# Peptides against a protein of PDB entry 5TDY: the designs that were tried, part 22

Target 1, 88 residues: chain A of PDB entry 5TDY
Amino acid sequence: EKKIDGRRKAAVLLVALGPEKAAQVMKHLDEETVEQLVVEIANIGRVTPEEKKQVLEEFLSLAKAKEMISEGGIEYAKKVLEKAFGPE

## One batch from the design tools (peptide; aimed at target 1 L37)

Design b2_p23_7_s2 (made by RFdiffusion4, then SolubleMPNN; from b2_p23_7, 10 letters changed)
Fold by OpenDDE base, seed 3:
Structure b2_p23_7_s2 (fold): chain B 88 residues (1-88), chain A 23 residues (1-23)
Amino acid sequence: as target 1 above (88 residues)
Amino acid sequence: SEEEKKSEEIWNKVVDAILEVEK
């Protein structure tokens, strides 16, 4: 498994969420971080299915480790992200 | 490297933000 750059992982996830959800997430970030992410998203290029899968799994793992939401919340987030990835 | 650390920090911030939006 290849380690993915943090900014890259973030960009992949935001694009997968779609513009509306991504905008909601961006509202919680500082301006400098938003600017960095916009650049990464604009230059994201091709994202492989394997890369998407890896990013999702790393998100879920990190979310659980942070213990910021309940297990039910993690499952909800998983479903939202899986639906966001949608068909390719 | 410092750039890698900054990149991982951005990743963490995005994860935190997603969790905040979805909770």
Scores: peptide ipSAE 0.689, ipTM 0.936, DockQ to the pose 0.654
OpenDDE base, seeds 1, 2, 4, 5: peptide ipSAE 0.686, 0.688, 0.689, 0.684; ipTM 0.936, 0.936, 0.936, 0.935

Design b2_p23_7_s3 (made by RFdiffusion4, then SolubleMPNN; from b2_p23_7, 10 letters changed)
Fold by OpenDDE base, seed 2:
Structure b2_p23_7_s3 (fold): chain B 88 residues (1-88), chain A 23 residues (1-23)
Amino acid sequence: as target 1 above (88 residues)
Amino acid sequence: SEEEKKNEEIWEKVVDAILEVEK
């Protein structure tokens, strides 16, 4: 798989979550990070299904490591995010 | 690289923020 820029991954995920959810997330970020993400989102261009899949997988992996969530929690998060990403 | 580290930090911040919102 191709290594995706961390800033790119973040932008892809935020866009996938939708404007309302993304706004809620952005409220938890520092101003400089928000500014960087806004620029990245503005220039996100085409997001491939492969990128979306990879971003989701990396999110779940990191979330599991960070929060020590159960397998059920991972599946729940996956379903929520897949719903947000929408069908291709 | 330092740029890669910074970008990965942004990614981790976003993940952390998402987890916070979901709590």
Scores: peptide ipSAE 0.674, ipTM 0.928, DockQ to the pose 0.643
OpenDDE base, seeds 1, 3, 4, 5: peptide ipSAE 0.672, 0.673, 0.672, 0.671; ipTM 0.929, 0.928, 0.928, 0.928

Design b2_p23_7_s4 (made by RFdiffusion4, then SolubleMPNN; from b2_p23_7, 8 letters changed)
Fold by OpenDDE base, seed 2:
Structure b2_p23_7_s4 (fold): chain B 88 residues (1-88), chain A 23 residues (1-23)
Amino acid sequence: as target 1 above (88 residues)
Amino acid sequence: SEEEKKSEEIWNKVVDAILKVEE
């Protein structure tokens, strides 16, 4: 597994969430971070299915670690994100 | 590298923000 740049992972996830949800997320971020993410999103280019899968897995893993979400909560989050990513 | 660390910090911030929205 190749390590993905943190900014890249963030951009991939935000794009996958869609503009409305991404905007809600970015409201919780500092201005400098938002600016950096906007630049990264603008230059995101092609996102492979492998990248999407890896980003989702890393998100769920990190989210579980941060919030100690129940397994049911993780499954819910997974479904929401899978819907956001959508099939290609 | 410091650049990599900064990138990971951004990733962590985004994850935190998503969790706040979902709460």
Scores: peptide ipSAE 0.673, ipTM 0.921, DockQ to the pose 0.645
OpenDDE base, seeds 1, 3, 4, 5: peptide ipSAE 0.671, 0.672, 0.673, 0.669; ipTM 0.926, 0.924, 0.925, 0.923

Design b2_p23_8 (made by RFdiffusion4)
Pose (drawn by RFdiffusion4):
Structure b2_p23_8 (pose): chain A 88 residues (1-88), chain P 23 residues (1-23)
Amino acid sequence: as target 1 above (88 residues)
Amino acid sequence: SKTSEEVWEDVVDAVLKVLEEEE
């Protein structure tokens, strides 16, 4: 009945990635976050492929958003350099 | 302590960082 929250989505994603990949992800999280995610995974309960798909698709949308922010800055910086070196 | 959404964003960033390190 409870709504899926961010902690749940993180746990579903880490389970879906397999232990080795998830371990590499955990190295980039602080100790408090790691302990809390452990409890979340220990309490993983049931996860259907449908729930996994929802979590993965939300991940891809956020990853794309971060790529767009990064690409936007790269495009702006290169335009500035082009103007600085070019005939303008 | 962090909110649930903040934990989710940290995981998103960490996954992207791991993928970048592998390249």

Design b2_p23_8_s1 (made by RFdiffusion4, then SolubleMPNN; from b2_p23_8, 9 letters changed)
Fold by OpenDDE base, seed 2:
Structure b2_p23_8_s1 (fold): chain B 88 residues (1-88), chain A 23 residues (1-23)
Amino acid sequence: as target 1 above (88 residues)
Amino acid sequence: KLSSEEIWQKVVDAILKVEEEEK
């Protein structure tokens, strides 16, 4: 497995969520973080199916590790993100 | 400066917050 830059992972995920949800997410971030993400998104280029898969897996893994949501919440988030990424 | 990993973790936190708000 290739290590993906954290900014890259974030940009991939935000783009997959779509502009409306990405905007909602960015409302929870500080200005400096938002600025860096906007730059990264602008230069995202090609995102491979492998990257998308890895980003989703790392998201779910980190979410579980943070113990921020219940098991049901994790499953819900998984479904939402898988739908957002769409089939390749 | 914010590290790449810090940005990633912040975004994950924010996504989870948004999804929680939509429940």
Scores: peptide ipSAE 0.683, ipTM 0.922, DockQ to the pose 0.634
OpenDDE base, seeds 1, 3, 4, 5: peptide ipSAE 0.677, 0.681, 0.682, 0.676; ipTM 0.922, 0.921, 0.921, 0.920

Design b2_p23_8_s2 (made by RFdiffusion4, then SolubleMPNN; from b2_p23_8, 9 letters changed; failed a check: too like the target's own chain)
Amino acid sequence: KLTDEEIWEKVVEAILKVEEEEK

Design b2_p23_8_s3 (made by RFdiffusion4, then SolubleMPNN; from b2_p23_8, 9 letters changed)
Fold by OpenDDE base, seed 2:
Structure b2_p23_8_s3 (fold): chain B 88 residues (1-88), chain A 23 residues (1-23)
Amino acid sequence: as target 1 above (88 residues)
Amino acid sequence: KLSDEEIWEKVVDAILKVEEEEK
């Protein structure tokens, strides 16, 4: 498994969520973080299916590790994000 | 300057908050 930069993972995930959802997410972020993400998104280039799969898996893993989501919540988040990513 | 991992973790936190708000 290739390590993906944290800023890259974030950009990939935000783009996958779509502009409306991404905007909602960014409302919860500080100005500096938003600025960094905008730069990364602007230069995101090609996102491979492998990157998308890895980003989703790492999202779910981190969410669970942070104990911010229940088991049911993890399944819900997984479905939402898979729908956002769409078919490859 | 924020590290890559800090940015990632902040985004994950924000996504979880947004999803919780939509419930």
Scores: peptide ipSAE 0.671, ipTM 0.916, DockQ to the pose 0.603
OpenDDE base, seeds 1, 3, 4, 5: peptide ipSAE 0.665, 0.666, 0.670, 0.662; ipTM 0.915, 0.914, 0.915, 0.915

Design b2_p23_8_s4 (made by RFdiffusion4, then SolubleMPNN; from b2_p23_8, 9 letters changed)
Fold by OpenDDE base, seed 2:
Structure b2_p23_8_s4 (fold): chain B 88 residues (1-88), chain A 23 residues (1-23)
Amino acid sequence: as target 1 above (88 residues)
Amino acid sequence: KLSDEEIWEKVVEAVLKVEEEEK
């Protein structure tokens, strides 16, 4: 698989979540990070189905690796994000 | 500045927090 820049993965995820939820997420971030993400989102361009799939997989992988999500929460998050990304 | 991966990790954490708040 192609390595995706972390800021790119973040932008793809935020766009997939939609503007309302993305705004809620960014409330948890520092000002500088928000500014960087806004720029990245503005220049996101085309997002491929492969990128979306990879971002979702890496999201779940990272969440599990850092023990940031419970076992039950993994399936919940997966369903929420798959719904957010929508069909491809 | 935060590295790309640090930004990604922060976003992942924030997403999880938001989803937990919605439960």
Scores: peptide ipSAE 0.715, ipTM 0.928, DockQ to the pose 0.589
OpenDDE base, seeds 1, 3, 4, 5: peptide ipSAE 0.711, 0.712, 0.712, 0.709; ipTM 0.928, 0.927, 0.927, 0.927

## One batch from the design tools (peptide; aimed at target 1 R7 L13 K53)

Design b2_p24_1 (made by RFdiffusion4; failed a check: the pose's geometry)
Pose (drawn by RFdiffusion4):
Structure b2_p24_1 (pose): chain A 88 residues (1-88), chain P 24 residues (1-24)
Amino acid sequence: as target 1 above (88 residues)
Amino acid sequence: DYFEKVVDAVLKADLLEAVEELAK
């Protein structure tokens, strides 16, 4: 009945990635976050492929949002450099 | 948010392609 929250989505994603890849992700999290994600995974319960798909698709949308922010800055910076070196 | 922290960590671990493969 409870709504899926961020902690749940993180756990579903880490389970879906397999242990080795999830271990590489955990190295980038602080100790408090790691412990809390361990409890979430220990309480993984049932996860259907449908729930995995929902989590992965939300991940990809946020990853794309971060790529757009990064690409936008790169495009702006290159435009500034082109103007600085060019005939303008 | 925990999910957002994991999203950033997945990108730092260079594992985006693995997530795209799983999403297929």

Design b2_p24_1_s1 (made by RFdiffusion4, then SolubleMPNN; from b2_p24_1 with D1S Y2M D14G E17K)
Fold by OpenDDE base, seed 2:
Order: C-alpha cells, then structure tokens, then sequence
Structure b2_p24_1_s1 (fold): chain B 88 residues (1-88), chain A 24 residues (1-24)
C-alpha cells in the first residue's frame, strides 16, 4: 500500500463522487479549503484504480470511527491506538 | 488534514451511502 498525500486523497474522493455531489460537499467547507481543493482537482491527473480504492476504503474506516456506520470499527480503532501510543 | 475535512463534509452532506456504493 502506497502512502497518499491528504490533499490528493481529498481530490480523489471528490472526483469519484462526481461534480454534483462534490459541489454539495464543498458547501460544508470554508472558502480557503474550497479554493485549495479546486486546485487539487484541476491537477489531479490520472487516478489509478488502486488509489481510488484505497481512498474510498480509508473514507469508510473514518466514517465508522465517527459512528456513522454501525458495522464496527475495531480494525480502525487498532490503527488509531497504534499511532497514538505505539506498539505493545 | 484536508482529507479529514472532506470526510466530515461528505458526512454532513449526507453522502455516506453514495461513497459506500462507489466502494462496491
């Protein structure tokens, strides 16, 4: 798995959603963030299937952590703990 | 991060299911 820049991930997600839904998302962001995202989207270039899949999966993991999905978030929780406190 | 901001915005926009469909 390759590490993807946070700005890049945001652009990939928005492009994947399509222009209509992306516009709905941006209504919930501050003006400066919107400007930055537009630049990232304009320069997104080629998005590989692997990159797209990785971004979508990370989104779902974060959504679970926010209790937006009731399917559990144990695996993501483990990752959070590892980053916060280090390995056992 | 910018990604985390967008994640929150997607959820606020009620587009969780839309992303779930994309991930299938």
Amino acid sequence: as target 1 above (88 residues)
Amino acid sequence: SMFEKVVDAVLKAGLLKAVEELAK
Scores: peptide ipSAE 0.757, ipTM 0.963, DockQ to the pose 0.792
OpenDDE base, seeds 1, 3, 4, 5: peptide ipSAE 0.753, 0.757, 0.756, 0.747; ipTM 0.963, 0.963, 0.963, 0.963

Design b2_p24_1_s2 (made by RFdiffusion4, then SolubleMPNN; from b2_p24_1 with D1S Y2M D14G)
Fold by OpenDDE base, seed 2:
Structure b2_p24_1_s2 (fold): chain B 88 residues (1-88), chain A 24 residues (1-24)
Amino acid sequence: as target 1 above (88 residues)
Amino acid sequence: SMFEKVVDAVLKAGLLEAVEELAK
């Protein structure tokens, strides 16, 4: 799995949603963030299927962690713990 | 991060299911 820049991930997600839904999302962001995202989207270039899949899966993991999905978040929880406290 | 901000915004916009469909 390749590491993707956070700004890049955001752009990939918004492009995947399409312009109408992306616009709805941006209504919940501050002006500076919107400006930055527009630049990222404009320069997104080619998005590989693997990259798109990775971004969408990471989104779902984060959504689970926020208790928006009731399907559990054990795998994401593990990652959080590893980052916060290091390996055993 | 910018991605985390966008994730929150997607959820606030009520577009969770839209992304779930994309992930299928």
Scores: peptide ipSAE 0.758, ipTM 0.963, DockQ to the pose 0.801
OpenDDE base, seeds 1, 3, 4, 5: peptide ipSAE 0.752, 0.754, 0.756, 0.751; ipTM 0.963, 0.963, 0.963, 0.963

Design b2_p24_1_s3 (made by RFdiffusion4, then SolubleMPNN; from b2_p24_1, 8 letters changed)
Fold by OpenDDE base, seed 3:
Structure b2_p24_1_s3 (fold): chain B 88 residues (1-88), chain A 24 residues (1-24)
Amino acid sequence: as target 1 above (88 residues)
Amino acid sequence: SMFEKVVDAVLKANLLDDVKKLAE
């Protein structure tokens, strides 16, 4: 698995969503970030199926973590601690 | 990171299911 640049990951995700949905996403970003993303998208070049899949999977992983944080913290906190230090 | 910002924005835009479909 190749490591993908963070800015490229963002561009890949937005391109995968398509222009309409990408526009909806950008409504929730600050102006500077939008400008940076536009540049990345414009220069994205070829996106391999492997890159796209990797980015989407990472998104889902992060989204799940955020959901867990938002819905409740105890179990998430336990998982974090266990991964960092083992069960205590 | 920029990616993390976009992830948050996707969730705020309620497009989680759309990304799930793309990942299938």
Scores: peptide ipSAE 0.757, ipTM 0.962, DockQ to the pose 0.868
OpenDDE base, seeds 1, 2, 4, 5: peptide ipSAE 0.746, 0.753, 0.751, 0.748; ipTM 0.962, 0.962, 0.962, 0.961

Design b2_p24_1_s4 (made by RFdiffusion4, then SolubleMPNN; from b2_p24_1 with D1S Y2M L11I D14G A18D)
Fold by OpenDDE base, seed 2:
Structure b2_p24_1_s4 (fold): chain B 88 residues (1-88), chain A 24 residues (1-24)
Amino acid sequence: as target 1 above (88 residues)
Amino acid sequence: SMFEKVVDAVIKAGLLEDVEELAK
């Protein structure tokens, strides 16, 4: 699995949602963050299917961590263990 | 992080289920 920086992950997610939904998301962000994201989106270039999948899966993992959804999964379990006991 | 901020914003926007659909 390739490491993706947080700014790019954010841009990938917003592009995946499409312009209308991305705009709805932007309404919940501060002005500086919006400006930074617009730059990232403008320069996103090519997004591979693997990269898109990775970003969406990480989103779901974080959403689970926020207890917005109750589904299990190996990635969520890994995060739980990391938070509880730290990395080996 | 910026990604975590956007995740929070997606949830606040009520678009959690939309992303779940995209992830299928």
Scores: peptide ipSAE 0.753, ipTM 0.962, DockQ to the pose 0.815
OpenDDE base, seeds 1, 3, 4, 5: peptide ipSAE 0.744, 0.750, 0.751, 0.746; ipTM 0.961, 0.962, 0.962, 0.961

Design b2_p24_2 (made by RFdiffusion4)
Pose (drawn by RFdiffusion4):
Structure b2_p24_2 (pose): chain A 88 residues (1-88), chain P 24 residues (1-24)
Amino acid sequence: as target 1 above (88 residues)
Amino acid sequence: DPLLEEVKEYSPEEIAEVIKDWLE
């Protein structure tokens, strides 16, 4: 009945990635976050492929959003450099 | 799972940043 929250989505993602990849992700999280995600995974309960798909698709949308922010800055910086070196 | 294989192409640090946003 409870709505899926961020902690749940993180746990579903880490389970889907397999232990080795999930371990590399955990090295980039603080101790408090790691412990809390451990209890989330220990309480993983049932996860259907449908729930995994929902989590992965949300991940990809947020990853794309971060790529767009990064690409936008790169495009702006290169345009500034082009103007600085060019005939303008 | 094409979606999962696509996700695995991201670096651990990049995946962790999305996880941190979820936890905010």

Design b2_p24_2_s1 (made by RFdiffusion4, then SolubleMPNN; from b2_p24_2 with E9K D21E W22L E24S)
Fold by OpenDDE base, seed 1:
Structure b2_p24_2_s1 (fold): chain B 88 residues (1-88), chain A 24 residues (1-24)
Amino acid sequence: as target 1 above (88 residues)
Amino acid sequence: DPLLEEVKKYSPEEIAEVIKELLS
């Protein structure tokens, strides 16, 4: 994996979500953070499929660790393994 | 995109909390 800084990760995530949901997300962030992210999005340049995949995978890992959605168990474990090591 | 569809299952508030962590 290539190292991606946090602000770029956030920008990639927001772009992937699309402008409507990204705007909804930004309503939960402070003004300075929003301004920073808008700049990052404007200057995001190319996002490779690998980078997008990496960011989305990390998001899901973090979200699950925070127990935002309870999906533990063997089924989730299978999904993790398939996404991490399965065919692209 | 299965990954993106999974991400979209989270609420905007939940996504924002993860973003805050990414930026910390």
Scores: peptide ipSAE 0.748, ipTM 0.963, DockQ to the pose 0.765
OpenDDE base, seeds 2, 3, 4, 5: peptide ipSAE 0.747, 0.746, 0.746, 0.748; ipTM 0.962, 0.962, 0.962, 0.962

Design b2_p24_2_s2 (made by RFdiffusion4, then SolubleMPNN; from b2_p24_2 with E9K D21E W22L E24K)
Fold by OpenDDE base, seed 1:
Structure b2_p24_2_s2 (fold): chain B 88 residues (1-88), chain A 24 residues (1-24)
Amino acid sequence: as target 1 above (88 residues)
Amino acid sequence: DPLLEEVKKYSPEEIAEVIKELLK
């Protein structure tokens, strides 16, 4: 996996979400952060499928670690493995 | 996109909290 800086990750995530949900998310961020992310989004350029996948998977990992949504360890582990390597 | 659909299940507030973590 290629290393992606945090600002880039956030921009990729917000672009993937679409403008409506991205705007909703930004309402929970401070003004300076919003301005920075808007610039990152404006200059995002090409986002590869691999980069998008990496960012979304990392998001889900972090979100689960924060226990925002509880799905159980086994179920989440299954999803991660399926997305990473395909079902067996 | 199944991954994106999973991400979208989180609220804007929850997503923002993760973004704050990414920006640390």
Scores: peptide ipSAE 0.752, ipTM 0.963, DockQ to the pose 0.773
OpenDDE base, seeds 2, 3, 4, 5: peptide ipSAE 0.750, 0.751, 0.745, 0.746; ipTM 0.963, 0.963, 0.963, 0.963

Design b2_p24_3 (made by RFdiffusion4)
Pose (drawn by RFdiffusion4):
Structure b2_p24_3 (pose): chain A 88 residues (1-88), chain P 24 residues (1-24)
Amino acid sequence: as target 1 above (88 residues)
Amino acid sequence: DFFEKVVDAVLKADLLEAVKELAE
């Protein structure tokens, strides 16, 4: 009945990635976050492929959003450099 | 948010392609 929250989505994602990849992700999280994600995985309960798909697709949308922010800055910086070196 | 922290950590771990493969 409870709505899926961020902690749940993170756990579903880490389970879906397999232990080795999830371990590499955990190295980038602080101790408090790691411990809380451990409890969330220990309480993983049932996860259907449908729930996994929902989590992965939300991940890809956020990852794309971060790529767009990064690409936008790169495009702006290169345009500035082009103007600085070019005939303008 | 925990999910957002994990998204950033997955990108730092260079595992985005593994997530794309799972999403197929």

Design b2_p24_3_s1 (made by RFdiffusion4, then SolubleMPNN; from b2_p24_3, 7 letters changed)
Fold by OpenDDE base, seed 3:
Structure b2_p24_3_s1 (fold): chain B 88 residues (1-88), chain A 24 residues (1-24)
Amino acid sequence: as target 1 above (88 residues)
Amino acid sequence: SMFEKVVDAVIKAGLLDAVEELAK
């Protein structure tokens, strides 16, 4: 699996959402971050299906860690805590 | 990271379901 930097991942996610939803997301970001993201989106080039899938999967993993997804969210959160702090 | 910020923003925007649909 190819490693994607955080800046590109962010751009891929926003492009995948489409301009309308991406705009809604950006309303919740600070001005500096928005400007940086716009640049990344402008220079994103081609997004492969593999990149898109990888980014979306990582998003879901992070959402589970935040317990925003009921589908295995608790179990995933447990794994995150165990890796971060060890079993107790 | 920038990605983590966007993830948080997506959730705040109430678009979690939209991303879940894209991931299918």
Scores: peptide ipSAE 0.748, ipTM 0.961, DockQ to the pose 0.806
OpenDDE base, seeds 1, 2, 4, 5: peptide ipSAE 0.741, 0.747, 0.748, 0.741; ipTM 0.961, 0.961, 0.961, 0.961

Design b2_p24_3_s2 (made by RFdiffusion4, then SolubleMPNN; from b2_p24_3, 7 letters changed)
Fold by OpenDDE base, seed 3:
Structure b2_p24_3_s2 (fold): chain B 88 residues (1-88), chain A 24 residues (1-24)
Amino acid sequence: as target 1 above (88 residues)
Amino acid sequence: SMFEKVVDAVIKAGLLSAVEELAK
């Protein structure tokens, strides 16, 4: 598995979503970030299936973590402790 | 990071499920 730059990951995700959904996403970003993303998208070149899969998997991991923090603090805390110190 | 910003924006846009479908 190859490491992908964060900038490229962002571009891959937006391209995967398609122009309509990507536009909806960009409405929630500041102008400077949007401009940077547009440049990354313009220079994205070919996106391999492996890259797409990797980016989507990381997205889901991050999104679920945020959801757990926002909607399920106790379970998230348990997982953090388990990862850090192992099971009792 | 830029990716983290986009992740947050996707969630705010209510497109979490859209990405989940892409991942299947």
Scores: peptide ipSAE 0.756, ipTM 0.962, DockQ to the pose 0.826
OpenDDE base, seeds 1, 2, 4, 5: peptide ipSAE 0.746, 0.744, 0.754, 0.745; ipTM 0.962, 0.962, 0.962, 0.961

Design b2_p24_3_s3 (made by RFdiffusion4, then SolubleMPNN; from b2_p24_3, 7 letters changed)
Fold by OpenDDE base, seed 4:
Structure b2_p24_3_s3 (fold): chain B 88 residues (1-88), chain A 24 residues (1-24)
Amino acid sequence: as target 1 above (88 residues)
Amino acid sequence: DMFEKVVDAIIKAGLLSAVEELAK
């Protein structure tokens, strides 16, 4: 798995949503962020299926962390335990 | 970072389900 920077991940996600939904998302972003995203989207080039999958999976992980969607799965459970008790 | 900002924006826009569909 190759690391993807936050700017590119954001662009990949917005492009995946399509222009109409992406526009709706941008209404909730500050002007500077929008400008930066436009540049990233304009220069996104090719998005591989693997890259898209990584971005979507990270999105889902964050959404779960924000308790916006149902949590589950063995690996997720392990991560929960690690974050809850790992420091000890 | 920018990704986290977009994630929050997607949620605020009520488009969480749209992304979930993409992930299927």
Scores: peptide ipSAE 0.733, ipTM 0.956, DockQ to the pose 0.774
OpenDDE base, seeds 1, 2, 3, 5: peptide ipSAE 0.725, 0.732, 0.732, 0.725; ipTM 0.956, 0.956, 0.956, 0.956

Design b2_p24_3_s4 (made by RFdiffusion4, then SolubleMPNN; from b2_p24_3, 7 letters changed)
Fold by OpenDDE base, seed 5:
Structure b2_p24_3_s4 (fold): chain B 88 residues (1-88), chain A 24 residues (1-24)
Amino acid sequence: as target 1 above (88 residues)
Amino acid sequence: DVFEKVVDAVIKAGLLDDVEELAK
């Protein structure tokens, strides 16, 4: 999978949520971050189904890491161990 | 990291389930 820039990922997620929900998210961000995201959204161009899927999957992975959801954490745990101690 | 900030913001906004729905 191709690595996506952090700002791009954020913009993709916000666009996927739609304007109403994106606005709700923006209320919880600092002013500088909001400004950056507005620029990224304005220049987002085309979003492929593949990168949208990739962004959503990464979101879920991070949410799992924060213990906000409990479904399927084994893959994430494996990745953490591999990065920390090397592959098997 | 701006993406991590957005993840936190989504959670704070109570929209975690909404994103999970999008991912289905």
Scores: peptide ipSAE 0.753, ipTM 0.962, DockQ to the pose 0.764
OpenDDE base, seeds 1, 2, 3, 4: peptide ipSAE 0.748, 0.748, 0.753, 0.751; ipTM 0.962, 0.963, 0.963, 0.963

Design b2_p24_4_s1 (made by RFdiffusion4, then SolubleMPNN; its pose is not in this set)
Fold by OpenDDE base, seed 1:
Structure b2_p24_4_s1 (fold): chain B 88 residues (1-88), chain A 24 residues (1-24)
Amino acid sequence: as target 1 above (88 residues)
Amino acid sequence: DEVFQKVVDAVDEEILKEVEELLK
């Protein structure tokens, strides 16, 4: 995995969500952060499939950890393994 | 990263489910 700049990770996620859902997220952010992210999105350029996948997976990992979601943990772990190594 | 974590914290359950669908 290649290390991705944090602001770029955020931009990749927001672009992946699309403008309406991205706006829902950004509504909860401070003005300065929003302005920074808008600039990052405007200059995002090419996003590789690998980069997108990496960002989305990292997001889900962090989101589930943050919310202390115990239900669905096994299923999530299964999905991660399937995406990383394929089904067996 | 602080900026990315801010975005993570700003995502609700509905959008989280939608991101899960993006990875299917």
Scores: peptide ipSAE 0.701, ipTM 0.948, DockQ to the pose 0.630
OpenDDE base, seeds 2, 3, 4, 5: peptide ipSAE 0.697, 0.696, 0.699, 0.694; ipTM 0.948, 0.948, 0.948, 0.947

Design b2_p24_4_s2 (made by RFdiffusion4, then SolubleMPNN; its pose is not in this set)
Fold by OpenDDE base, seed 4:
Structure b2_p24_4_s2 (fold): chain B 88 residues (1-88), chain A 24 residues (1-24)
Amino acid sequence: as target 1 above (88 residues)
Amino acid sequence: DELFQKVVDAVDEEQLEAVKELLK
Protein backbone atom coordinates (compact mmCIF):
# COMPACT_ATOMS: atom_id res chain seq x y z
CA GLU B 1 0.00 0.00 0.00
CA LYS B 2 1.01 3.59 -0.54
CA LYS B 3 2.25 5.68 2.34
CA ILE B 4 0.00 8.66 2.91
CA ASP B 5 1.16 12.00 4.25
CA GLY B 6 -0.13 12.60 7.75
CA ARG B 7 -1.66 15.94 6.88
CA ARG B 8 -3.45 14.39 3.95
CA LYS B 9 -4.81 11.60 6.14
CA ALA B 10 -6.48 14.20 8.32
CA ALA B 11 -8.14 15.78 5.32
CA VAL B 12 -9.26 12.44 3.92
CA LEU B 13 -10.89 11.52 7.21
CA LEU B 14 -12.74 14.82 7.48
CA VAL B 15 -13.92 14.75 3.89
CA ALA B 16 -15.10 11.18 4.34
CA LEU B 17 -17.18 12.26 7.33
CA GLY B 18 -18.96 14.91 5.33
CA PRO B 19 -19.23 18.63 6.02
CA GLU B 20 -21.59 18.45 8.99
CA LYS B 21 -19.65 15.90 10.97
CA ALA B 22 -16.34 17.38 9.90
CA ALA B 23 -17.47 20.71 11.29
CA GLN B 24 -18.39 19.05 14.57
CA VAL B 25 -14.92 17.57 14.81
CA MET B 26 -13.29 20.88 14.02
CA LYS B 27 -15.15 22.58 16.87
CA HIS B 28 -12.92 20.57 19.20
CA LEU B 29 -9.75 21.95 17.63
CA ASP B 30 -7.90 25.22 18.00
CA GLU B 31 -8.10 27.85 15.30
CA GLU B 32 -4.61 27.25 13.97
CA THR B 33 -5.27 23.54 13.57
CA VAL B 34 -8.56 24.24 11.81
CA GLU B 35 -6.79 26.55 9.39
CA GLN B 36 -4.27 23.85 8.60
CA LEU B 37 -7.02 21.33 8.02
CA VAL B 38 -8.94 23.65 5.73
CA VAL B 39 -5.85 24.08 3.59
CA GLU B 40 -5.37 20.33 3.38
CA ILE B 41 -9.03 19.79 2.51
CA ALA B 42 -8.90 22.48 -0.15
CA ASN B 43 -5.93 20.74 -1.73
CA ILE B 44 -7.12 17.18 -1.28
CA GLY B 45 -7.90 16.61 -4.93
CA ARG B 46 -8.97 13.11 -5.77
CA VAL B 47 -9.19 10.48 -3.07
CA THR B 48 -9.06 6.88 -4.22
CA PRO B 49 -11.25 4.25 -2.59
CA GLU B 50 -8.10 2.47 -1.45
CA GLU B 51 -6.71 5.61 0.13
CA LYS B 52 -10.01 6.32 1.86
CA LYS B 53 -10.22 2.81 3.22
CA GLN B 54 -6.63 2.93 4.42
CA VAL B 55 -7.18 6.18 6.29
CA LEU B 56 -10.43 5.09 7.88
CA GLU B 57 -8.94 1.82 9.03
CA GLU B 58 -5.95 3.58 10.51
CA PHE B 59 -8.33 5.96 12.25
CA LEU B 60 -10.22 3.09 13.83
CA SER B 61 -6.98 1.52 14.96
CA LEU B 62 -5.89 4.75 16.61
CA ALA B 63 -9.34 5.36 18.06
CA LYS B 64 -9.22 1.99 19.78
CA ALA B 65 -5.97 3.00 21.39
CA LYS B 66 -7.07 6.45 22.55
CA GLU B 67 -10.45 5.52 23.98
CA MET B 68 -12.33 2.55 25.35
CA ILE B 69 -13.66 1.54 21.97
CA SER B 70 -14.00 -2.19 21.61
CA GLU B 71 -13.70 -3.89 18.25
CA GLY B 72 -12.44 -7.23 19.43
CA GLY B 73 -9.33 -9.03 18.35
CA ILE B 74 -6.32 -10.48 20.06
CA GLU B 75 -4.55 -7.18 20.63
CA TYR B 76 -7.65 -5.60 22.08
CA ALA B 77 -8.19 -8.55 24.38
CA LYS B 78 -4.59 -8.28 25.51
CA LYS B 79 -5.02 -4.62 26.37
CA VAL B 80 -8.20 -5.35 28.28
CA LEU B 81 -6.43 -7.98 30.34
CA GLU B 82 -3.56 -5.63 31.05
CA LYS B 83 -5.97 -2.99 32.32
CA ALA B 84 -7.90 -5.47 34.40
CA PHE B 85 -5.08 -7.38 36.03
CA GLY B 86 -1.91 -5.44 35.34
CA PRO B 87 1.22 -6.58 33.58
CA GLU B 88 2.57 -10.08 34.01
CA ASP A 1 1.11 12.52 11.60
CA GLU A 2 0.44 15.10 14.28
CA LEU A 3 -2.42 16.71 12.39
CA PHE A 4 -4.05 13.34 11.84
CA GLN A 5 -3.71 12.47 15.50
CA LYS A 6 -5.36 15.75 16.47
CA VAL A 7 -8.34 14.89 14.30
CA VAL A 8 -8.46 11.38 15.72
CA ASP A 9 -8.51 12.81 19.23
CA ALA A 10 -11.28 15.25 18.33
CA VAL A 11 -13.65 12.60 17.00
CA ASP A 12 -16.49 11.72 19.35
CA GLU A 13 -18.62 8.61 19.53
CA GLU A 14 -21.07 9.85 16.92
CA GLN A 15 -18.37 10.49 14.35
CA LEU A 16 -16.67 7.24 15.29
CA GLU A 17 -19.81 5.30 14.50
CA ALA A 18 -20.12 7.22 11.27
CA VAL A 19 -16.66 6.05 10.26
CA LYS A 20 -17.55 2.48 11.10
CA GLU A 21 -20.57 2.77 8.84
CA LEU A 22 -18.39 4.08 6.04
CA LEU A 23 -16.31 0.92 6.20
CA LYS A 24 -19.26 -1.45 5.93
Scores: peptide ipSAE 0.710, ipTM 0.951, DockQ to the pose 0.834
OpenDDE base, seeds 1, 2, 3, 5: peptide ipSAE 0.698, 0.702, 0.706, 0.705; ipTM 0.950, 0.951, 0.950, 0.951

